# Ledger of designs, part 61: peptides against a protein of PDB entry 5JXT

Target 1, 319 residues: chain A of PDB entry 5JXT
Amino acid sequence: SLLPKKEINVYIGMSEMQVKWYQKILEKDIDAVNGAGGKRESKTRLLNIVMQLRKCCNHPYLFEGAEPGPPYTTDEHLIYNAGKMVVLDKLLKRIQKQGSRVLIFSQMSRLLDILEDYCVFRGYKYCRIDGSTAHEDRIAAIDEYNKPGSDKFIFLLTTRAGGLGINLTTADIVILYDSDWNPQADLQAMDRAHRIGQTKQVVVYRFVTDNAIEEKVLERAAQKLRLDQLVIQQGRAQVAAKAAANKDELLSMIQHGAEKVFQTKGAFGTMAEKGSQLDDDDIDAILQAGETRTKELNARYEKLGIDDLQKFTSESAYE

## One batch from the design tools (peptide; made by RFdiffusion4, then SolubleMPNN)

Design b2_p14_3_s3 (from b2_p14_3, 7 letters changed)
Fold by OpenDDE base, seed 1:
Structure b2_p14_3_s3 (fold): chain B 319 residues (1-319), chain A 14 residues (1-14)
Amino acid sequence: as target 1 above (319 residues)
Amino acid sequence: SSETPAYVLRRRAE
């Protein structure tokens, strides 16, 4: 029988460079961030801010002129300048020592480009599929990864491209480097490893930047997932349709953690204390804290009814 | 490596 998957949210602090770029993004649109635009503020402008903040949470090198150089080099700076990369680097080393194989999903093909350079730098053999990958090349990559005795350790996928019914049961670890606004897209990604033919316990690590926009993206996705489940159970199909965030919800998401980000001159959390010098005990502490917060998050939404789940109550970051 | 990263090369081609 297929074992239930274990899902853990991994809460990760920003690097110093991420904090600086996060501040810069907020400062560029400070009037919108402060809600000074009121009814005149464009929903499109707020969505653009959210997208830039999500890029920052993934990697600062997703911005033009952020990468150090010229000369441009592949070196340790690719890792220590992004909190998620620091945790990923330590986690992949542990996963490899355990004899596991890993799927890494992202919403951003440009992040997969950074992850390719990282894989080459660390000597990890990998496959890649995104939305631009030709059908034949996609089949070839899947077959190469799944072949008996495959030396490919990592499969890099965009969440949507990886969601297309493929079987990757030769991997037992799934890393969601970022989250989709639609929790069903992430579930479909997990189901590439968590399927008939899997012989191992599937573990899913969901990376979440702490004290940032990604916590609110995760909360919104969890609310939607619970709402979808309750709607199916109660036969109330009409309720699911209001999935689009309003302007006030987007503003509250942007404001979440913003004050603390402005007050911070360095990195956050374990990234401030140890940076790239995270040891095995630090990773265990991060995973244990993540497991606790994951249980708390799930327990919060399990108690809510349909009417409560329809209200996106974001506490203001200024409360 | 002192070589230009593939990511940087792709970004310059855009």
Scores: peptide ipSAE 0.098, ipTM 0.754, DockQ to the pose 0.666
Fold by OpenDDE base, seed 5:
Structure b2_p14_3_s3 (fold): chain B 319 residues (1-319), chain A 14 residues (1-14)
Amino acid sequence: as target 1 above (319 residues)
Amino acid sequence: SSETPAYVLRRRAE
């Protein structure tokens, strides 16, 4: 029988470099961040800020001029300059040691480019598929990953490209490096490993930058997922859950953690305390804290009715 | 390696 998947949100502090770039993004559009633009503020401008902040949460090298050099090098700086990479690097060692194979999903093909260089740097054998991958190359990559005795440890995928009906049950670990705005896209990604033919317990690690916009992206995705489930269960016509955030929701998401980011000198949380020197006990603590916060997050939305879930209230998550 | 990373080269071609 297929075991139920275990999903754990992994809450990760920003590196010092991420904090500096996060501050720069907010400062560049400070009037928009403060809501000073009022009715004149473009939704497109707010969406752009959101996308830049999400890029920062993924890796600062997604920005021009962020990468150290010349000379440009593939070295430890690729890891320690992004909190998610620090945690990923430790998790992948553990995952490999336990004899698991892993799917890594991102929304950003440019992040997969960084992850390729990381895989080469660490000596991890990998496959890659994104939205630009030709159909034939996609089939070849899947077959190479799934073949008996495959030495490919990692499959790098964009969430949407990976969602397209493929079977990857030869992996038992899924890492969502970032989240889709549509929680169904992430579910479809998980279901590449969690389907008929899987023989292991599938574990999903969802990376979430703590005290940043990604917490609000996650909350919104969880709210939408619960709403979609309740609508299906109640047989109510698809109340098209307002698919796009309004301006006020986007502004609230941008403002989340901004004050603390401006006040912070250096990295956040465990990244401030240990940086790249995380040990196995630190990883266990992060995973345990993540499991607790995941249960709490789910429990908040399980108590809400359809009408409550239609209102994006930042406040209703604390009542 | 001191060589330009592949991800840097790809990002410069965009």
Scores: peptide ipSAE 0.246, ipTM 0.786, DockQ to the pose 0.587
Fold by OpenDDE base, seed 3:
Structure b2_p14_3_s3 (fold): chain B 319 residues (1-319), chain A 14 residues (1-14)
Amino acid sequence: as target 1 above (319 residues)
Amino acid sequence: SSETPAYVLRRRAE
């Protein structure tokens, strides 16, 4: 029988470089961030800010001119300049030692490019599929990963490309490096490992930058997922969850944690204390805290009715 | 190594 998947949100502090770039993104559009545009503010402008903040949460090197150089080098700076990379680097060592194999999903093909260089730098054998991968190459990559005795440890996938009907039950760990706005896309991705033919306990680690836009992306995704479930259960097919955030919702998401980001000198949380020097106990603490916050998040939305779930509860960024 | 990372090269080709 297929064991239920374990889903753990892994809340990760920003590196010092991420904090600096996050501040720079907010400062560049400070009038929009402060809501000074009011009803006249472009939804497209707010969406652009959200996308820049999400890039920052993934890796600062997704910005032009952010990467140190010339000379450009593949070195430890690729890891310590992004909180998610620091946690990923420690987690992958543990996963490998356990004899597990891992799927890593992202929304951003450019992040997969960074992860390829990281895999080469650490000597991890990998496969890759994204939206540009030819159909034949996609089949070949899947077959190479799934073959008996495959030496491929990691599969790098864009969430969209990985969601398309493939079987990857030869992996038992799923890392969602970022989250989709549509929780169904992430479910479809993790269900590539959590499917008939899986013999191990599937564990899903969802990376979430703490005190940043990604926390609100996650909350919105959890809200939408619960709403979708209730609509199906109640036979009310017409209550489509609002697919797109409104301007006020986007603004609230942008403002979340912004004050603390502006006040922060250096890195956040465990990244400030340990940086790249995370040990196994630090990872266990992050995972335990993440499991607790995951249960709390789920319990929050499980108690809400359809009408409540249709309202974006902007808890103020200050409460 | 002093080599430009592959992801940097890919980003410059776009």
Scores: peptide ipSAE 0.045, ipTM 0.711, DockQ to the pose 0.595
Fold by OpenDDE base, seed 2:
Structure b2_p14_3_s3 (fold): chain B 319 residues (1-319), chain A 14 residues (1-14)
Amino acid sequence: as target 1 above (319 residues)
Amino acid sequence: SSETPAYVLRRRAE
C-alpha cells in the first residue's frame, strides 16, 4: 500500500543579500507598502511588489545587476547569497547519502536556471522540465530519470510542468522550492512522486522564507485548502473560495515582516548566526522546528469552520 | 540580450 506522504514546511532565514534586496523592493514602493495609496492603490502595483518579494525569497540573482561580477563565476556565492540555497545544499547531501532521489519544484523557470548551475557546480546529475520544454523532450527526460539504474539524482521542474500527469515514483523526496498561490498545484506536483508505483515513504519539504511574504502565501494556501475540503465535504458548491487575493490581503502580505526586515542589519535567523556554515545539527533543528510549525499551522485551520475560513483576518499579521 | 542574467549566459556557454 502507498504510505501517506510526510509534509514538512522548512522555514528559512534570508541571507544578507536577500535582506538588502528585500529592503530595496519595499523602499522603491514605500507609499504602497505603507498603505498610503489606500483604495486608490492599484491591485496591479501590489501584485508586482508581491512578485518581486517572492523573487527575492527565491534568489537575489533573479534581479538584474544583483549577481557579483565581472568576472561572473559559478562558485559558493551562488549558494550563500540565498538562504534557500544554503539549506538546499545541505539537505541534498543528506538526501543523496540516504540513497534517495529528489524532485525540485519551482514556479520560476529562471530559478531552475540557477539550480542547473548549482547542480553542475556540485556535480549533481539532473533532468529538467519547464513550460517551454517540448512534449518529446519531456518524455525523453522522464524516461531518462525513471529508467532502471538511472544516474540522475535530481529532477528540476516548474510546478505547472510537473502537474501534467507524469509519473516520477522513482523519486521519494519532493522539494517545493517555492509555493503556488493555488495549493492544488503543489499537491499535483507532490502526486508525481506520491502515486501508485511508489515503494518508499515520500517526504515533501516546502521551503518558506521566514519573516517574509512567503509565510503569508503559505497561510493563505493552507486556509484555501481547508476551505476547499470543507466545501466538498458539505456539498456547498456555492462557496466559491475567493481565488484571488484582494488589495487588503495583498497589502497585509507585503507588510508582514517588513518592519523587522528594515530593522535588520545582515541576515536572518540561522543565516545570521551560521551563514553558509550550517552543520547537520543546524539542519536537524530547522527540520524539527519546521515539523512543529507545520503541525501548528494545520491544527489552526482544521478547527475553523467555513465562515471563519472565508474571513481573511488581517489581525494575525500583528500578533 | 542585455537582459539575460550572467548565470544563464555561463550555463549556455558550457
Scores: peptide ipSAE 0.054, ipTM 0.698, DockQ to the pose 0.083

Design b2_p14_3_s4 (from b2_p14_3, 7 letters changed)
Fold by OpenDDE base, seed 5:
Structure b2_p14_3_s4 (fold): chain B 319 residues (1-319), chain A 14 residues (1-14)
Amino acid sequence: as target 1 above (319 residues)
Amino acid sequence: SSETPAYILRREAE
C-alpha cells in the first residue's frame, strides 16, 4: 500500500551574501517598497521586486556580478553563499547514506544550472529535465533515472516540466527548492514520487527562506490550497481561488522581514551561528523546528472557512 | 586555471 507522504517545511536563514543582495534589491526600489508610489505603483514593478527577492532566496549567483571572480571557480563558495545550498549539501549527504534517491524541483532553470555545477563538484550523478528539454531527451532522462541499478542519485527538474505525468517512483525523497505560486504544481511535482509503484515512505522537504518573502509565498500557497480543497468539498466554482495577488498583498509580501534584513549586518539564524559548519545535530534541529512550524501553519488554515480564506485572497481581487 | 562554471557559461550565452 502507498504510505502517506510526509511534508516538512525547512526554514532556512539567509547567508551574509543573501542578506546583502536582499538589501540591495529593496534599496533599488525603496520608494515602491515603502508604498510611496501609492495607487500609481505598477503591479508589474512589484512583481519584478518579488521575483528578484525570490531569486535572492534561491541563490545570489542568479544575479549578474554576484559570483566572485575572475577566475570563476566551482568551489565551496557556491554552497556557503546560499543558505538553501548549505542545508541541501548536508541533507543530500544524509539522503545518500540512507540509500534514498532524490528529486529536486525548482521554478528556475537557472537555479538548476547552479545545481548541476554543485552535483559535478560533489560528484553526484544526476539527470535533468526543464521546460526546454526535448521530448525524446525527457524520455531518455526518465529511463536513465528509473532503470534498475541506476547510478543516478539526483533528478533535477523544473516544477512545471516535472509535473507532466511522469513516473519517478524510484525516488523516495522530494526537495522543493522553491515553491510555485500555484500549490497544485508542487503537489503534482511531489506526486511524481508519491504514486502507485512507490515502495518507500515519501518525504517532501520544502525549502523556505526564513524572515523573507518566501514565508509569505508559502502562506499564500497554503491558504490557496485550503481554499481549493474547501471549494471542491462544497461543490462551489473554483474561480475565486485563482486570483493573482493584488498590489497590497505584493507590497505586504515585499515588506515582510525587510526591517530585520536592513538591521542585520550578517547572516540569519543558524547561518549566522554556524554558517557552512552545520553538523548533523543542527540539521536535525532545523528539521524538527520545520516540522513544528509546518503543523502550526497547517493548523492555522484548517480552522478557516471559505469566507475567511477568501477575505485574505479577495482583498487581492477587487483592486 | 579553474574552469568557468557551466551555469555562468549558460548565462553568458543567453
Scores: peptide ipSAE 0.015, ipTM 0.477, DockQ to the pose 0.494
Fold by OpenDDE base, seed 1:
Structure b2_p14_3_s4 (fold): chain B 319 residues (1-319), chain A 14 residues (1-14)
Amino acid sequence: as target 1 above (319 residues)
Amino acid sequence: SSETPAYILRREAE
């Protein structure tokens, strides 16, 4: 019998470099962030800000001129300059010691490039598939990863490319490095490991930058997932989940945590206290806090009806 | 000068 998957949101503070770049992104479009454009502000401009903030949450080196150099070198700076990389680095070491194998999903192929450099730097053997990978190369990568006694520890995938019906049941750990706006895309990614042929308990770690836009991306995805479930259960096919955020919703998402980001001169949370010096106890604390917040998030949406789930509750960006 | 967003400054003044 296939065991139910365990899903844990892992809430991660920004590094000092991420805070500086997050501030810079908000400052560059300050009029839009302030809502000064009103009805004249383009939805496209707000979507662009959202995309830049999501890039910052993933890794600051996704921006031109962010990487230290010249000379450009792959070193510990690749890890400590991104909160998600600091947690990933410690978590992968634990996963490997447990004799597990891991799928890492991202929305961004350019983040997979950074993760390849990281894998080489740490000596992790990996496979990669993205949207540009040829069909034959995809088959070869899957077969190499799935072969008995494969020395490939990590599979790097873009969420949508990895979602295409492939079997990766030789992995038992899934890391969602970032979330899709469509929760069904992330579920399809998890189902690469969580399917017939899996012999282990599948664990899914969803990375979420704390006090940043990614919390609102996650909330919106959870809201949509619950709405989709209720629509199916009630046979109300006409309740199109408002697929696209409106301008006010996007603005609220951009403003979420922005005050604390502007007031912060260093890193956030455990990144401020320990940075790259996270130990096993710090990881356990992060995972336990994440498990609690995951239960709270799920419990919030389980109580809501269809009409409530159709309203984007602009909980003030300031709670 | 890191221009703190005007919406933040307005909230600090309330």
Scores: peptide ipSAE 0.038, ipTM 0.476, DockQ to the pose 0.011; fails the geometry check
Fold by OpenDDE base, seed 4:
Structure b2_p14_3_s4 (fold): chain B 319 residues (1-319), chain A 14 residues (1-14)
Amino acid sequence: as target 1 above (319 residues)
Amino acid sequence: SSETPAYILRREAE
């Protein structure tokens, strides 16, 4: 029988570079961040800020002029300049040592480009699929990954491209490097590994930048998922999930952790304490803290009724 | 002209 998947939110501090870039993004649009634009502030401007902040949470090299160089080299700086990469790098070593295989999902094809450079740098054999991958190349990549005795350790996927009905049950670990605004997209991604034919316990690690906009993205996604579940259970098909985040919701998301980010000199949390020098105990501590916070998050939304869950309606900012 | 990100330039140079 298929074992239930284990889902763990992995809360990760920003690197010093991410903090600097996060500050810079907020400062550039400080009037919008402070709500000074009021009703005149465009939803588009706020969505752009949200997108830039999410890029920063993923990797600062998604910004022009962020990467050190010229010369541009693939080196340890690719890892230590992003908190998620530091955790990923340690986690992948553990996963590989356990004889597991891993799917890594992101919303951002440009992040997959960075992850390809990382895979090459670490000598990880990988496959890639994104939204631009031709149908034939997708089949070839899937077949290459799934073949008996495949040397491909990692499959890099955009969440939406990975959602397209493919079977990747030859992987038992799923890393959501970022979250979709639609929790169903992430579930569909997980279901590439967690389906009939899986023989192992599927573990899902959801990376979440701590004290940043991604916590609010996650909260909103969790709220939507619970709402969808309750609507199905109650047969209330007419609960119009109020569509897109309103301006006030977007502002609240942008403002989340902003004050602390402005006050911070250097990195956050474990990234401030250890930087790239995380050991196995640090990873275990991060995973344990994540498991606790995941349970707390779920318990928060399990107690909410439909009316409370409707206050934050998650449409994807990517329509 | 969207400047090509440095990581893409590395991949093109390898």
Scores: peptide ipSAE 0.023, ipTM 0.574, DockQ to the pose 0.078; fails the geometry check
Fold by OpenDDE base, seed 2:
Structure b2_p14_3_s4 (fold): chain B 319 residues (1-319), chain A 14 residues (1-14)
Amino acid sequence: as target 1 above (319 residues)
Amino acid sequence: SSETPAYILRREAE
C-alpha cells in the first residue's frame, strides 16, 4: 500500500543580498507598495512587483547585474547569497546520505539554470525537464532517471513540466523550491513521486521565504485548496474559487513583511546568525519549526467554512 | 562588461 506523503513547509530567512534586493524592489515601486494616496495601482503593476519579489525569494542572481563579477565564477557565493540554497545544500547532503533520490520543482526555468550550476559545483548527477524540453528528450531524461541503478541523484523540473502525468516513483523526496499560485499544480508535482509503484515514504519539503510575500502565497494556496475541497464535498459547483487575486489581496501580499525588510540590516533569522554555516542542529530546528507551523496552518483552514474561506481577510500588515 | 549572470553565460556556452 502507498504510504501517506509527509508535507513540511520549510520557512527560510533571506540572505543579506536577498534583503538588499527585496528592499530595492519595494523602493522602486514604493508608491504602489504604500497604496499610492488613494489611486488604486494597476493590477499589472502589482503583479509585476509580486513577480520580482518571488524572484528575489528564489535567488538574487535572477536579476541582471546581481551576480558578483566579472569574472563570473561558480563558487560558494551561489549558495550563501540565497537562503533557500543554503538550506537546500544541507538538505541534499542529508538526503543523499540516507540513500534517497530527490525531485526539485520550481516555477522558474532560470532558477533551474542556477540549480544546474549548483549540481555541477557540488558534483551531484542530475536530470532536467522544463517547458522547452522536447517530448523525446523528456522521455529520455525520465528513463535515465528511473533506470535500475541510475546514478542520477536529482531531477530538476519546472512544476508545469512535472504536471504531465510522468512517473518518478524512483524518487522518495520532493522539494518544492517555490510554490504555484494554484495549489493543484504543486499537488500534481508531488504525485509524480507519490504514486502507484512508490515503495518508500514520500517526504515533501516546501520552501517558503519567511517574513516575505511567499508566506502570503502559501496562505492563499492553503485557503484555496480547502475551499476547493469543501466545494467538491458539498456539491456547490457555483462557488468558483476566485482563482485570481484582486488588487487589494496583491497589495496586502506585497506589504507583508515589507516594514521588517526595510528595518533589517543584513540577513533574516538563522541566516543572520549563522549565514551559510548552518549545522545539522540548525537544519533540524528549521524542519521542526516548519512541521509545527505546517500543522498550525492546516488546522487554521480546516476549521473554516466556505463563507469564511471566501473572505480573504486582508489582515493589513499594520493591524 | 556583460551584466549577464554566470549561470546564463554557462548555459549559452553548452
Scores: peptide ipSAE 0.019, ipTM 0.546, DockQ to the pose 0.210

Design b2_p14_4_s1 (from b2_p14_4, 10 letters changed)
Fold by OpenDDE base, seed 2:
Structure b2_p14_4_s1 (fold): chain B 319 residues (1-319), chain A 14 residues (1-14)
Amino acid sequence: as target 1 above (319 residues)
Amino acid sequence: PIVVPRYVLRRLAE
């Protein structure tokens, strides 16, 4: 029988470089961030800020002029300049030692480009599929990954490129490097490994930058997922979950953690304490804290009714 | 030889 998947949110501090770039993004549009534009603030402007902040949470080298060089090198700086890469680097070593195989999903093809160079740098054999991958090349990559005795450890995918019907049950670990605004897209990604033919316990690690916009992206996705479940259960098909955030929701999401980011000199959390020198105990602590916070997050939304879930609760912005 | 990362090369080609 297929075991239920385990999903763990992995809350990760920003590197010093990420904090500096996050500050720069907020400072560039400070009037919009402070809500000084009021009702006149463009939703498009706020959406752009959100996208830049999400890029920063993924990797600072997604910005022009962020990467050190010339000369440009593939080295440890590719890892230590992004909190998610530091945790990923340690987690992949553990996953490999366990004899597991891993799917890594991102919303950003440009992040997959960084992850390819990281895989080469660490000597990890991988496959890749994104939105630009031809149909024949997708089949070839899937077959190469799934073949008996495949030496491919990692499959790099954009979350939405893993179309309906792909079976990747030869992997048992799923890493969501970032989250989709639509929780169903992430569920569909998990279901590439969590299908008929899976013989192992599927574990999903969802990376979330702590004290940043990604926490609010996750909360909104969890709220939407619970609302969708309740609507189905109650037969109330007319309760269209507001698919897109409004301006006030976007502003609240941008403001989340912004003050603490401005006050911070250096890195955040475990990245400030240990930097790139995380040990196995540090990873265990991060995973245990993540499991606890994941249970708390789920329990928060499980108690809410449809009417509560339809309201964007700004209350979580002041806790 | 300094190996330029592929992600850098891709961004320079854009």
Scores: peptide ipSAE 0.084, ipTM 0.692, DockQ to the pose 0.633
Fold by OpenDDE base, seed 3:
Structure b2_p14_4_s1 (fold): chain B 319 residues (1-319), chain A 14 residues (1-14)
Amino acid sequence: as target 1 above (319 residues)
Amino acid sequence: PIVVPRYVLRRLAE
């Protein structure tokens, strides 16, 4: 029988470099961030800020001129300059030691480029599929990953490309390096490993940058998922949650954690305390805290009715 | 400084 998925949100502090770039993004559009544009502020401007903040949460080297050089090298700086990379690096070592195989999903093909360089640097054998991968090359990559005795440890996928009906049940670990705005896209990605033919407990690690926009992306995705479930259960198909955030929702998402980011000198949380020197106990603590916060997040939305779930409540994060 | 994207550096190393 297929075991249920274990899903854990992994809350990760920003590196010092991420904090610096996050501040710069907010400062560049400070009037929009402060809501000074009011009704005149364009939704497009807010969406652009959101996208830059999400890039920062993934890796600062997604910005032009952020990567140290010349010389441009693949070295430890690729890891310690992004909180998610620090956690990923330790987690992958554990996963490999357990004899597991891992799917890593991202929304950003340019992040997969960084992850390929990381895989080469650490000596991890991998496959890759993104939106540009030809159909034949996708089949070849899947077959190479799934073959008996495959030496491929990691499969790198864009969430949308990896969601396309493929079977990857030879992996038992799923890392969502970032989240889709549509929670169904992430579910479809997880279901590449979690399907008929899986023999292991599938564990899903969802990376979430703490005190940043990604917490609000996650909350919105959880809200939408619960609403979609209730609509199905109640037969009320017409209650399509507005898929697109409004201006006020986007502004609230941008403002989340912004004050603390401006006050922070250096890194956040465990990244400030340990940086790249995270040990197995630090990872266990992060995973345990993540499991608790995941249960709390789910419990918050399970209590809400359809009418409450249709409202974006910014305030319910403080009670 | 010509910021060569990582994907370009990789293609040049292949």
Scores: peptide ipSAE 0.051, ipTM 0.677, DockQ to the pose 0.158
Fold by OpenDDE base, seed 1:
Structure b2_p14_4_s1 (fold): chain B 319 residues (1-319), chain A 14 residues (1-14)
Amino acid sequence: as target 1 above (319 residues)
Amino acid sequence: PIVVPRYVLRRLAE
């Protein structure tokens, strides 16, 4: 029998560089962030801010002029300038030592480019598939990863490209480096490893930038997933979850943690205390805290009915 | 409510 997958949200603080760039993004559109645009503020402008903040949560080098240089180098700065990379770097060492193999999913092909440079820098053998990968190259990459005795440790995938019915049961660890707005896309990504033919316990690590917009992206995805489950169970097909966030919802998401980000002069949480010098005990503490918060998040939505799940809880950035 | 502190708003007005 296939074992149930274990899912853990991993809450990660921003690096000092991420805090500076997060501030810069908010400052650039300060009137929109403070709600001063009112009814005249375009939904498109708010969506653009959300997308820039999500890029910042992934890696600051996704912005032009963010990377230190010239000269441009692949070095430790690629890791310590992004909280997710610091945690990833420690987790991958542990995963490799355990004799596991890992799928890493992102929404952003440009983040996969950074992860390729990282893999080369650390000497990790990898495969890659994204939305631009030719069909033949995709089959070749899957076969190379799945072959008996494959030396490929990591498979880098965009969530959408990885969702296309492929079997990757030769991996037992899944890292969602970021989350899709559609929780079904992330489930489809997990199901590449969590499928018939899997012999190990599948563990899914979902990276979430703490005190940032990604917490609200996660909450919205969890709310939608629970609503979809209840609609299926109750046969109420007409309750199409309003899939698109409204302006007030987007504004609330942008404002979440923004005040604390502006007050911060350095990094957040464990990134401020230890930065790139995280040890195994720090990783265990992050994973344990993440497991607790994951249970709390799930328990919050399990108690809600359809009518409650249709209301966006605009918990203000002050609650 | 203003989420961005007034000191940031002043810096952007300079």
Scores: peptide ipSAE 0.014, ipTM 0.454, DockQ to the pose 0.011
Fold by OpenDDE base, seed 5:
Structure b2_p14_4_s1 (fold): chain B 319 residues (1-319), chain A 14 residues (1-14)
Amino acid sequence: as target 1 above (319 residues)
Amino acid sequence: PIVVPRYVLRRLAE
């Protein structure tokens, strides 16, 4: 029988460079961040801020002029300038050592570009699929990854392109480098490894930048998933349509952790303490803390009814 | 010579 998947949110501090770029994003639109625009503030402006903050949480080199150079090089700076890359780099060594194979999902094809150069830099053999990958090349990449005795360790996928019905049960580890606004897209991504034909325990690591927009993206996704489940169970089809974030929700998400980000002169959490020098004990501590917070997050939403889940989108702005 | 990572070159081609 297929073993249940284990899901762990991995809460990761920003690097010093991420903090600096996160501050710059907030400062550029400070009036919008402070809600000074009121009813005149466009939802589009807030969505743009959210997208820039999410880019920052993924990697600062997603911004023009962020990469150090000239000369431009693929080197350790590609890793230590993003908290998620620091954790990924340590986690992949462990995953490889245990004889596992890994799917890495992102919403951002441009992040997969960074991850390709990282794979080459570390000597990891990989496959890639995104939304621009031709059908024939997609089939070829899947077949190359799934073939018996494949030397491909990593599969890099955009969540939506990777979610489309493919079988990747030759991998047992899934890393969600970021989260989709639609939690079902992430579930569909996990189900590429967690399917009939899987012989191992599937483990899903969801990377979440701590004290940043991504915590609120995760909370909203968890809330939506629970709401969708309850709506299906109760036969109430009408509730699913209200799922688009309003202006106040977007503003609350942008404001989350902003004060602490402005007060911070360096990196966050374990990234401030250890930076790129994370050891195996630091990774174990991050995973244990993540497992605890994952249980707490799930327990928070499991107790809520449909009406509570619909209201909570407005009240979480003041905590 | 300026060595440009492939991910930078890809972004410049967009």
Scores: peptide ipSAE 0.079, ipTM 0.709, DockQ to the pose 0.473; fails the geometry check

